# Peptides against a protein of PDB entry 3PBP: the designs that were tried, part 158

Target 1, 203 residues: chain A of PDB entry 3PBP
Amino acid sequence: LNEKDLNLILNKSLVMYESLDSTTDVIVKRNVIKQLQFVSKLHENWNSRFGKVDIQKEYRLAKVQGPFTINPFPGELYDYTATNIATILIDNGQNEIVCVSFDDGSLILLFKDLEMSMSWDVDNYVYNNSLVLIERVKLQREIKSLITLPEQLGKLYVISDNIIQQVNFMSWASTLSKCINESDLNPLAGLKFESKLEDIATI
Target 2, 203 residues: chain A of PDB entry 3PBP as posed
Amino acid sequence: LNEKDLNLILNKSLVMYESLDSTTDVIVKRNVIKQLQFVSKLHENWNSRFGKVDIQKEYRLAKVQGPFTINPFPGELYDYTATNIATILIDNGQNEIVCVSFDDGSLILLFKDLEMSMSWDVDNYVYNNSLVLIERVKLQREIKSLITLPEQLGKLYVISDNIIQQVNFMSWASTLSKSINESDLNPLAGLKFESKLEDIATI

## One batch from the design tools (peptide; made by RFdiffusion4, then SolubleMPNN)

Design b2_p27_6_s4
Fold by OpenDDE base, seed 3:
Structure b2_p27_6_s4 (fold): chain B 203 residues (1-203), chain A 27 residues (1-27)
Amino acid sequence: as target 1 above (203 residues)
Amino acid sequence: SIKEKVGKFLIERHKKEEKEKEEELKK
């Protein structure tokens, strides 16, 4: 079992969890949840052995060397370290939200308002140099991992020490997507940018 | 571009929210 395999199993487990509905047998539900818990524990152990990815250095370098900015950057986060980064698709047209986690337990959701992109040294991700703050979510937990599933639009899974949480921002992201695709800003008026946080499983 | 306009909108939203908070504190 390698990291790739573990991630695949974790993703499959999350997909199975999301497939649960009112018609699903209780035993099946329990089994899926148990599987998710076990896989999450394995993932935690893996991260503990190999260490966490710290993007702070790369973030700082990008900020110094290029036009990379977060606007506005929350002043409260100035002294904290970025720990994880993820990109979440919000539609099939390749519109996406960038999420950055910090060691204070905060998540910031960011919008790429320019086409320009930069490459990150870590995982060779390409991100926009201009990022606009949409929302700050305070989890007040040590964030170990951020997981996204391509088939689940506008959803981010956050793994901490004892819990897996889902951040669902489709309440506003659907409108945002529509605005971009239709070139109409009117639907943004009065829109509340508040994501839904749900506890998925205890680890 | 539309994305730039969205970005500007979001920035202005932040400014308005901060202003509203300040006004509430003055009451």
Scores: peptide ipSAE 0.573, ipTM 0.892, DockQ to the pose 0.352
Fold by OpenDDE base, seed 4:
Structure b2_p27_6_s4 (fold): chain B 203 residues (1-203), chain A 27 residues (1-27)
Amino acid sequence: as target 1 above (203 residues)
Amino acid sequence: SIKEKVGKFLIERHKKEEKEKEEELKK
């Protein structure tokens, strides 16, 4: 891990944590806290020379049979197990993308087409039986964790053994957000749902 | 709701893409 990049993420997480107040959205609060906890552990493990990052249970999915149904579910992933889940904000209006990683190194980006709130707490899962597939990203790496920063809209950080990668989907998520907020589907026509993948830091 | 409509749109998009792939394989 590039220590500088890790510190940057940690600092951003800390700033967001410090900004929490009574008016902060519950989902944002939860994400900030979880992010801070995870990044802190990552930082500790890095400093301790322990090569294994202990991922918090709250981010782990033991089985594909999670609190959700994916439509369509990619047939290629049928025999693989979901490993991580994350929710990424795409605007300030609480529109979100759900990301699920699999043990084959695939990442799927999902849209919640039901207004029912989803809880991703292991102890308090609220099932949403409708997640719509947007994009599949094949990273071909063992995904250890997914990190999101509330202040960074449409960005997902994927941590593998040797690298932290950023998945940026604002290219299409901005349009999606606009469509939802304006109640107009027209801008979705012809839209390419292709995220940008960038290496951020070497671990 | 608008979200439901978006979901339907995405599903239909997938169906179209699958059909296009199938047609390309037949050629």
Scores: peptide ipSAE 0.586, ipTM 0.890, DockQ to the pose 0.377
Fold by OpenDDE base, seed 5:
Structure b2_p27_6_s4 (fold): chain B 203 residues (1-203), chain A 27 residues (1-27)
Amino acid sequence: as target 1 above (203 residues)
Amino acid sequence: SIKEKVGKFLIERHKKEEKEKEEELKK
């Protein structure tokens, strides 16, 4: 198994899990969960063997001239290192949320408030350097991986040592998407930016 | 742009939240 194959199997397992409903046979549910547990464990082992990308080094470089600035940056995270990054679609219009994990077990959900300038020149590609903090989620676990599925809007899967969790932020992201698409900020008034956490499987 | 306005909204929200926390600490 290579990393690509493992990711494919993991994605398939997650899709299969999400397809489960109240009418699904108990044996099928159990098998899907077992498969997800097994694949997740393999994925963790793979990441540990082939090295973690130190995103913090890139982030520190980004603070001065780098690819992104977070505003406001949580003061509590200043001394911690970013471990993973993921982009999650919130609608079919390519509105997205950026998620960054830290080694303290925190997740931050970020909004890109600047549109990417179409640079036809790859060398002059101006990365959107502006990220605005939406929410901090404290999991207090060592985050091994962040997984997103394109067919699952506003859902992020977090793999830690002992558990797989789903972060669902569509409670506020649907409103955010609507505001952007309709060019109306009024629905944001009074909106609570709190994501829902769900335990999917133990590892 | 609308995205910029959303960004400003979020920033202002954070400022308000921080102010409220500070006021609570003073009580």
Scores: peptide ipSAE 0.569, ipTM 0.894, DockQ to the pose 0.354
Fold by OpenDDE base, seed 1:
Structure b2_p27_6_s4 (fold): chain B 203 residues (1-203), chain A 27 residues (1-27)
Amino acid sequence: as target 1 above (203 residues)
Amino acid sequence: SIKEKVGKFLIERHKKEEKEKEEELKK
């Protein structure tokens, strides 16, 4: 995958994110729906705790059902606003990481620690209300978009003003996936939750 | 569930990290 190919894929993804229709790839559609659901949930929670935040209205699909929390929530982010949400698959099953960006240029990577209760149907508003902090990544950029590619496990693409960056967290996510799938927590001991950041392309 | 256990593990990790940070600041 060269820079040109990546740009093409990202552009297509952005267009699809903004304008979903019946011709949209099922996997991409699923990803977008997940993002929208989490945006809705986060927005409601944030408004309740910190007052009104500026999140695009079109991303709000439903009201929160029950409490929603990020634990722990970094104190440094209390004064900042969430800007984007993405869900990234970490295996070929159903394990995923949730990513939230903030207007200070931070990313937080989150784990859903409750059993699967979420529906990824637009018309079904059952949500997981518990997210646990894994890692904070400080990019110090204005984050415009978060893009994930279903065929690229544990990778997140961050679009800022003039650069696309890749966040690769498979260094720890592969272990996490294994722990979940095998019901064994031992491999988590001593594991460093540090993602790799790489500049991919200039816009 | 295993996911709940993972969550608890992560929370405890954060607590330990914060404690270590506080101890370092006291030096």
Scores: peptide ipSAE 0.591, ipTM 0.890, DockQ to the pose 0.419

Design b2_p27_7_s1 (from b2_p27_7, 9 letters changed)
Fold by OpenDDE base, seed 2:
Structure b2_p27_7_s1 (fold): chain B 203 residues (1-203), chain A 27 residues (1-27)
Amino acid sequence: as target 1 above (203 residues)
Amino acid sequence: SELEKIILEAVGKKAEFNKKVQEKLKE
């Protein structure tokens, strides 16, 4: 965490706070406010020399949100179990794709469309936990692990029993990133969300 | 397609949020 990152987190928290209105659940309001207070304090107490801040003990109780929902959820996967999860960067900013594997050999590539806060107020806090299905890739093999390399944007390595495969989704993720960063959705028109699957090595 | 519409809406939401964040960063 550096000053730039902290500033980004602060501003994200501010935007979340400012998005609150009369229709927002009271628990959500409280949670977002607590996060903003925490981040603001961190920002105020940030020591650039040491890269450290004093954190109140009470804020250490904050947790990552619990379960997510996937929309639309592929009906075919209702009978299968998720086996692995990975997050893949698609740019040098904050945009990511979430990948979940299932025991039927499927990969689903997911997009988080809503910003989430940490859980501060209530245990198992859940809000804005929706993930949007972008693509389903059927590998028809048992997936043992998912590996990502930070220096390789939009690439996921899938390890099975005897093969390592690369899933490259930059064909659409680059456009996605551009649309988000430039606030222009026009390039999405006609975009095909199909990843490239390539065998990397036999193991 | 229905899926494309869902994706478009999702990206739009994220883009809007991102824009607001960037605006805040400039303040």
Scores: peptide ipSAE 0.542, ipTM 0.930, DockQ to the pose 0.901
Fold by OpenDDE base, seed 3:
Structure b2_p27_7_s1 (fold): chain B 203 residues (1-203), chain A 27 residues (1-27)
Amino acid sequence: as target 1 above (203 residues)
Amino acid sequence: SELEKIILEAVGKKAEFNKKVQEKLKE
């Protein structure tokens, strides 16, 4: 974590705060406010000499949200269990795709459309927990693990049995990234969300 | 398609959020 990252987090929290209105649930308001307060304090107390802040006390007051919802959820997967999860960066601007594997050998590629705060006030707090389904990839293998490399954007490595496979979704993720960063959705028209699957190695 | 509409809406929301964040970063 550096000062630039902290500024980004602060401004994200500010935008979330400013999105609150009279129709927003009270619990949501409180959580967003607590999030902003925490980040603001963190920013204020940032020690540039060491590139860190003591956040032990404040962090104890918050926990990560869960679970998430998926829209639309593939009906075929209702009877199957999620086995692995991974997050894949698609650009250097912190846009990412979430991948979940299932015990039927399926991978689903998901997009997080809403900014999520930490849970500060209520146990099992859930808000802005939706994920949008982009693509389902059927591998027909027992997926043991999902691996990502930070230097390889839009690529996921799937380990199953004795084979490593690469899922490359930059064919559509590059366009997605551009749309987000430029606030222009026109390039999404006619875009096919089909990833490339390649065998990489045997293990 | 329905899926296309869902994706468009989702990307739109993220894009708008991102824009607002970037604007604040310039302040």
Scores: peptide ipSAE 0.549, ipTM 0.931, DockQ to the pose 0.880
Fold by OpenDDE base, seed 1:
Structure b2_p27_7_s1 (fold): chain B 203 residues (1-203), chain A 27 residues (1-27)
Amino acid sequence: as target 1 above (203 residues)
Amino acid sequence: SELEKIILEAVGKKAEFNKKVQEKLKE
């Protein structure tokens, strides 16, 4: 975490705060406010040793949300169990794709459409926890692990019993990234969400 | 398709959020 990252987090938290209105759940309001307070304090005390100590204490109170919801959830996967999860960067910003594998050998590529706050006071806090299904890739193999390389955008390596396969989704992710960053959805029209699957190595 | 519609909406939401964040970063 550097100053630039912290500033980004602060501004994200501010945007979340400003999105609150009379229709927002009280628990959500509380969490968003607490996050903003925390990040603000962190920002204020970024170069203060004393401030860092205090911030660390508060940070321990924050928890990651869960579970997530997937929309739409593939009906075929209702009877199967998720086995692995990975996050793949698709640009030099902060846009990313979430990949979940299942024990039927399927991969689902997911997009997080909403900014999520940490949980601060409530057990099982859930808000903005939706993921959108983009693509399902059927490998029909036992997936042992998912590997990503930071220098390789939009690429996922899938390790199964005897093979390493690469899933490359930059064919559509590049457009997706552009749409997000430029606030222009026009390029999405007619876009085919099909990843390229290649065998990389036999193991 | 319905899926495409969902994706479009999702991307739109993210784009809007990012735009707001970028605007604040310029302040």
Scores: peptide ipSAE 0.549, ipTM 0.931, DockQ to the pose 0.866
Fold by OpenDDE base, seed 5:
Structure b2_p27_7_s1 (fold): chain B 203 residues (1-203), chain A 27 residues (1-27)
Amino acid sequence: as target 1 above (203 residues)
Amino acid sequence: SELEKIILEAVGKKAEFNKKVQEKLKE
């Protein structure tokens, strides 16, 4: 965690906080507020000259939110089990794609459209937990692992039994990134969400 | 298609959020 990252997290939390209104669920309000409080304290301590402050107690109260929902969920995958998950950066900013593999050899590429907060001292907290399906890639192989390289945007390496394959989705992810960053959705019109699959090596 | 509509809406939401965050970062 560096100053830039902390500032980003803080400002995300602030935006979430400012989005709260009279229609927001009380539990959500409380949760978002707690997160903001924590991040704010962390930020204050970061800027302080008084050294390290123990925030372990507050940190221990935070949990990763789950479960997630996928929209739309491919009906064909209801009978299969997710095997791997990976997050792939698509730009040098804040945008990323989530990939989940299944035991039928399928990959689904997902987009997180809503910002989530951590769960703070609340059991079964669920809010903004949806992921949007962009593409399904059928590899027809047993997927052993998913590998990403931070320096390679929009690329996912899939390790199967005897082959390494690269999934490159920058053909559409670059446009997606642009749309998000520029707040212009026009380039999405007619965009094909088809990734390029390439064999990289045999193992 | 329905999928395209879903994606469009999703991207729109993210874009809006991102814009707000960037505005905050400028403060």
Scores: peptide ipSAE 0.547, ipTM 0.931, DockQ to the pose 0.854

Design b2_p27_7_s2 (from b2_p27_7, 8 letters changed)
Fold by OpenDDE base, seed 4:
Structure b2_p27_7_s2 (fold): chain B 203 residues (1-203), chain A 27 residues (1-27)
Amino acid sequence: as target 1 above (203 residues)
Amino acid sequence: SELEEIILQAVGKKAEFQKKVQEKLKE
């Protein structure tokens, strides 16, 4: 972590905290508050000169939340098992796409519609684990691994039995990023969520 | 389509959240 990242996390946590209201579940409130407290303490203890913070014991209690719920979930995939997961950056900011592969050879591209918090609950309460389906790509191959390159935005490399394929979704992700960053949803109108698939290499 | 609407809503939520975060970062 650097100072910039820490500040971002802090401000995200603050926004989450400020979103709490009387209708918010008590457990959710507790979780958000704990996260904010932890991050705040980290921020206070940040040593910019050395680029470090003292890790507190509370960190050990925090659980990183993964994607657990997908909406809508393709009915066809109910009988299949997820095999791989990857996160792909779509801009130089904080926007990303989550990709999950299934043993039927499908890839689903997902968007995190809500900011996720770490779980601070002993009972492993998940505050937010919502993912929205954007696109399903049917490769009909056994997907062995998913590879991303940080310098290549909106690109996912899929390794199957004897081929490496590139999934490029910048055709829509660029617009998505723009909409988010500019807080303008108009460009989404008529947008086709169709990724480009290209064979890269045979292995 | 229904899917498009879901995406639109999701993006909207994220946009709003990010806007709030960015505003705080500027403070």
Scores: peptide ipSAE 0.503, ipTM 0.923, DockQ to the pose 0.829
Fold by OpenDDE base, seed 5:
Structure b2_p27_7_s2 (fold): chain B 203 residues (1-203), chain A 27 residues (1-27)
Amino acid sequence: as target 1 above (203 residues)
Amino acid sequence: SELEEIILQAVGKKAEFQKKVQEKLKE
C-alpha cells in the first residue's frame, strides 16, 4: 500500500460514509464507519510517523463473493451452478467487470453498481451484493478456470478442455469506462454489449 | 429495453460515486 492507494481508499471511504442515510442497512453503516475510522487513522499515522505499514490483518479487501444478486438473472441458468468467478479491470480508475461461469458453459459479464467496503465485522460481509447483467456468452464447454492479466484490460482467458479462449469486451467496456469517468451516459445509447471470442491456444 | 435501463441506472450510480471520489481527491 502506497500513499496514492491509501488516499484513494480514504476518499472512497469518505464518499461511502457520506452516502449513508436512513435507508442504509445497519450492518453496512457500521462497516462503513469502521472502515473510515481505520483508514483515517492509518492516514494520520502515514503522514506523521510511518512509511510502509503492514496492515494485512486489518486490510480486508472486499472481493466479489457470494451471496449476491444478479439483475436480471438469466432464467436459463436457474438450473445450473456457478463454477468460477473473476474480476477484470477495464481502466486505470479501478472500474471492473465481474465474470461468473456456469457448468453449462455460459459466462455472464456483470457490473457492480455500488462500491464495496472492506469487511470488518465478518469475513463474509458484502456491502454490494447487487450485480447487473451485461452480457451472456455461451461457450458450450466445461470451463475449468478463468484467468485475468492485470496488464490486459477488459480481457478474460477461459480455460476449458483442450482450449484456451480469450473473451475481449473492450468494445463496450471502453465506452462504459468513459461514461463512468466523465459522468456522461449518452454514449451508452445504442451500445452493443457483444464481446469478442478468440481461440488462443490448444491444450 | 429493460436491460438497457438497468445498465444505465447502474452506470449512473457508479459515475456519480466516482465523481464524488474525484472531487474529494482534489481537495
Scores: peptide ipSAE 0.509, ipTM 0.924, DockQ to the pose 0.848
Fold by OpenDDE base, seed 3:
Structure b2_p27_7_s2 (fold): chain B 203 residues (1-203), chain A 27 residues (1-27)
Amino acid sequence: as target 1 above (203 residues)
Amino acid sequence: SELEEIILQAVGKKAEFQKKVQEKLKE
């Protein structure tokens, strides 16, 4: 972690704080405020006292993973169980796609529309992670593992019993990334959200 | 479609958030 990273975290926290309003859940408000206070203090210490701050430990302690909501949830998957989860980068910034596999052999590709805050109230934890469904891919096989490679944007490797398959969604993810980074949603019009599936290797 | 609208709104929210962050970083 360097000064640039810390500044990014601070400014993200500020934006989250500024987005709070009267309709925001009380627990969410509390968490966002505490996060801002924490990060601000770290930033102050960085500049005035320590010169360098390692926030990795604190971040890990404050971060809690929990159940997330998917909108819309595919009705066909209601009776099936999620088996794996992976996060795939789609650009060199911070934009990413979340993938969840199910025991029916389905993959769902999801987009995070909200910034996740740290959890500072463990007893009253509310997972504020909203996910939007983009695409469902039916593999019709048992999925054992999901693998991603940092140097390969928009690519997911799916391992089943005897085969490794690649899911490539850059056909639409590149446009998505562009829209986010340029704050222009026009290119989304008419975009087809269809990934390419390719067999990579037999194992 | 309804799905398209949901995606559009989601991307819009993220875009706006990222823009605000970048603007603050330039200050």
Scores: peptide ipSAE 0.508, ipTM 0.923, DockQ to the pose 0.800
Fold by OpenDDE base, seed 1:
Structure b2_p27_7_s2 (fold): chain B 203 residues (1-203), chain A 27 residues (1-27)
Amino acid sequence: as target 1 above (203 residues)
Amino acid sequence: SELEEIILQAVGKKAEFQKKVQEKLKE
């Protein structure tokens, strides 16, 4: 981590801490507190000379890999199983879209509406990944893998049996990003959440 | 639609969070 990253984590941790209330799960509360304590200590020990802090030993970033809830969950997908998951950056900040594929050939594009803290209790801490459905893309193919390219914002490459397809959702993701970054939701009004699907190559 | 409302709320929450973070960064 550099100073900028550490400051960001610290401030995120502070905001999370300040958001705790009586309705917060006890385990979550404990986890957030531990994170704040850890990051605060780390910040105090920041070595400006080197501009680095090694926190790999204790740093356990929460990822959208475990159990998650989707709201609303598409009824049509209740009988199908998730096969792949990918995260796609939509701006140069920290905003991203989560994509989950299903064995019916569907892709769902999701937005994470909760900030998660690092895991501090490996055995007992279960974070709830809350995801909001934005769009369902029906490919009707066996999806083998999902590929993202860091330099290509809002683009997902879907590999199936004989074709690579690109899903481009920047048509709406750019607006989404702007709304988040500027704290202005007005541009969302009337926004069409429809991605562009394009065949890239036959394999 | 209900879906749009859910999206709006979710984005709003994230926006608020980021705003708070940015405010703290300015301190």
Scores: peptide ipSAE 0.509, ipTM 0.924, DockQ to the pose 0.797

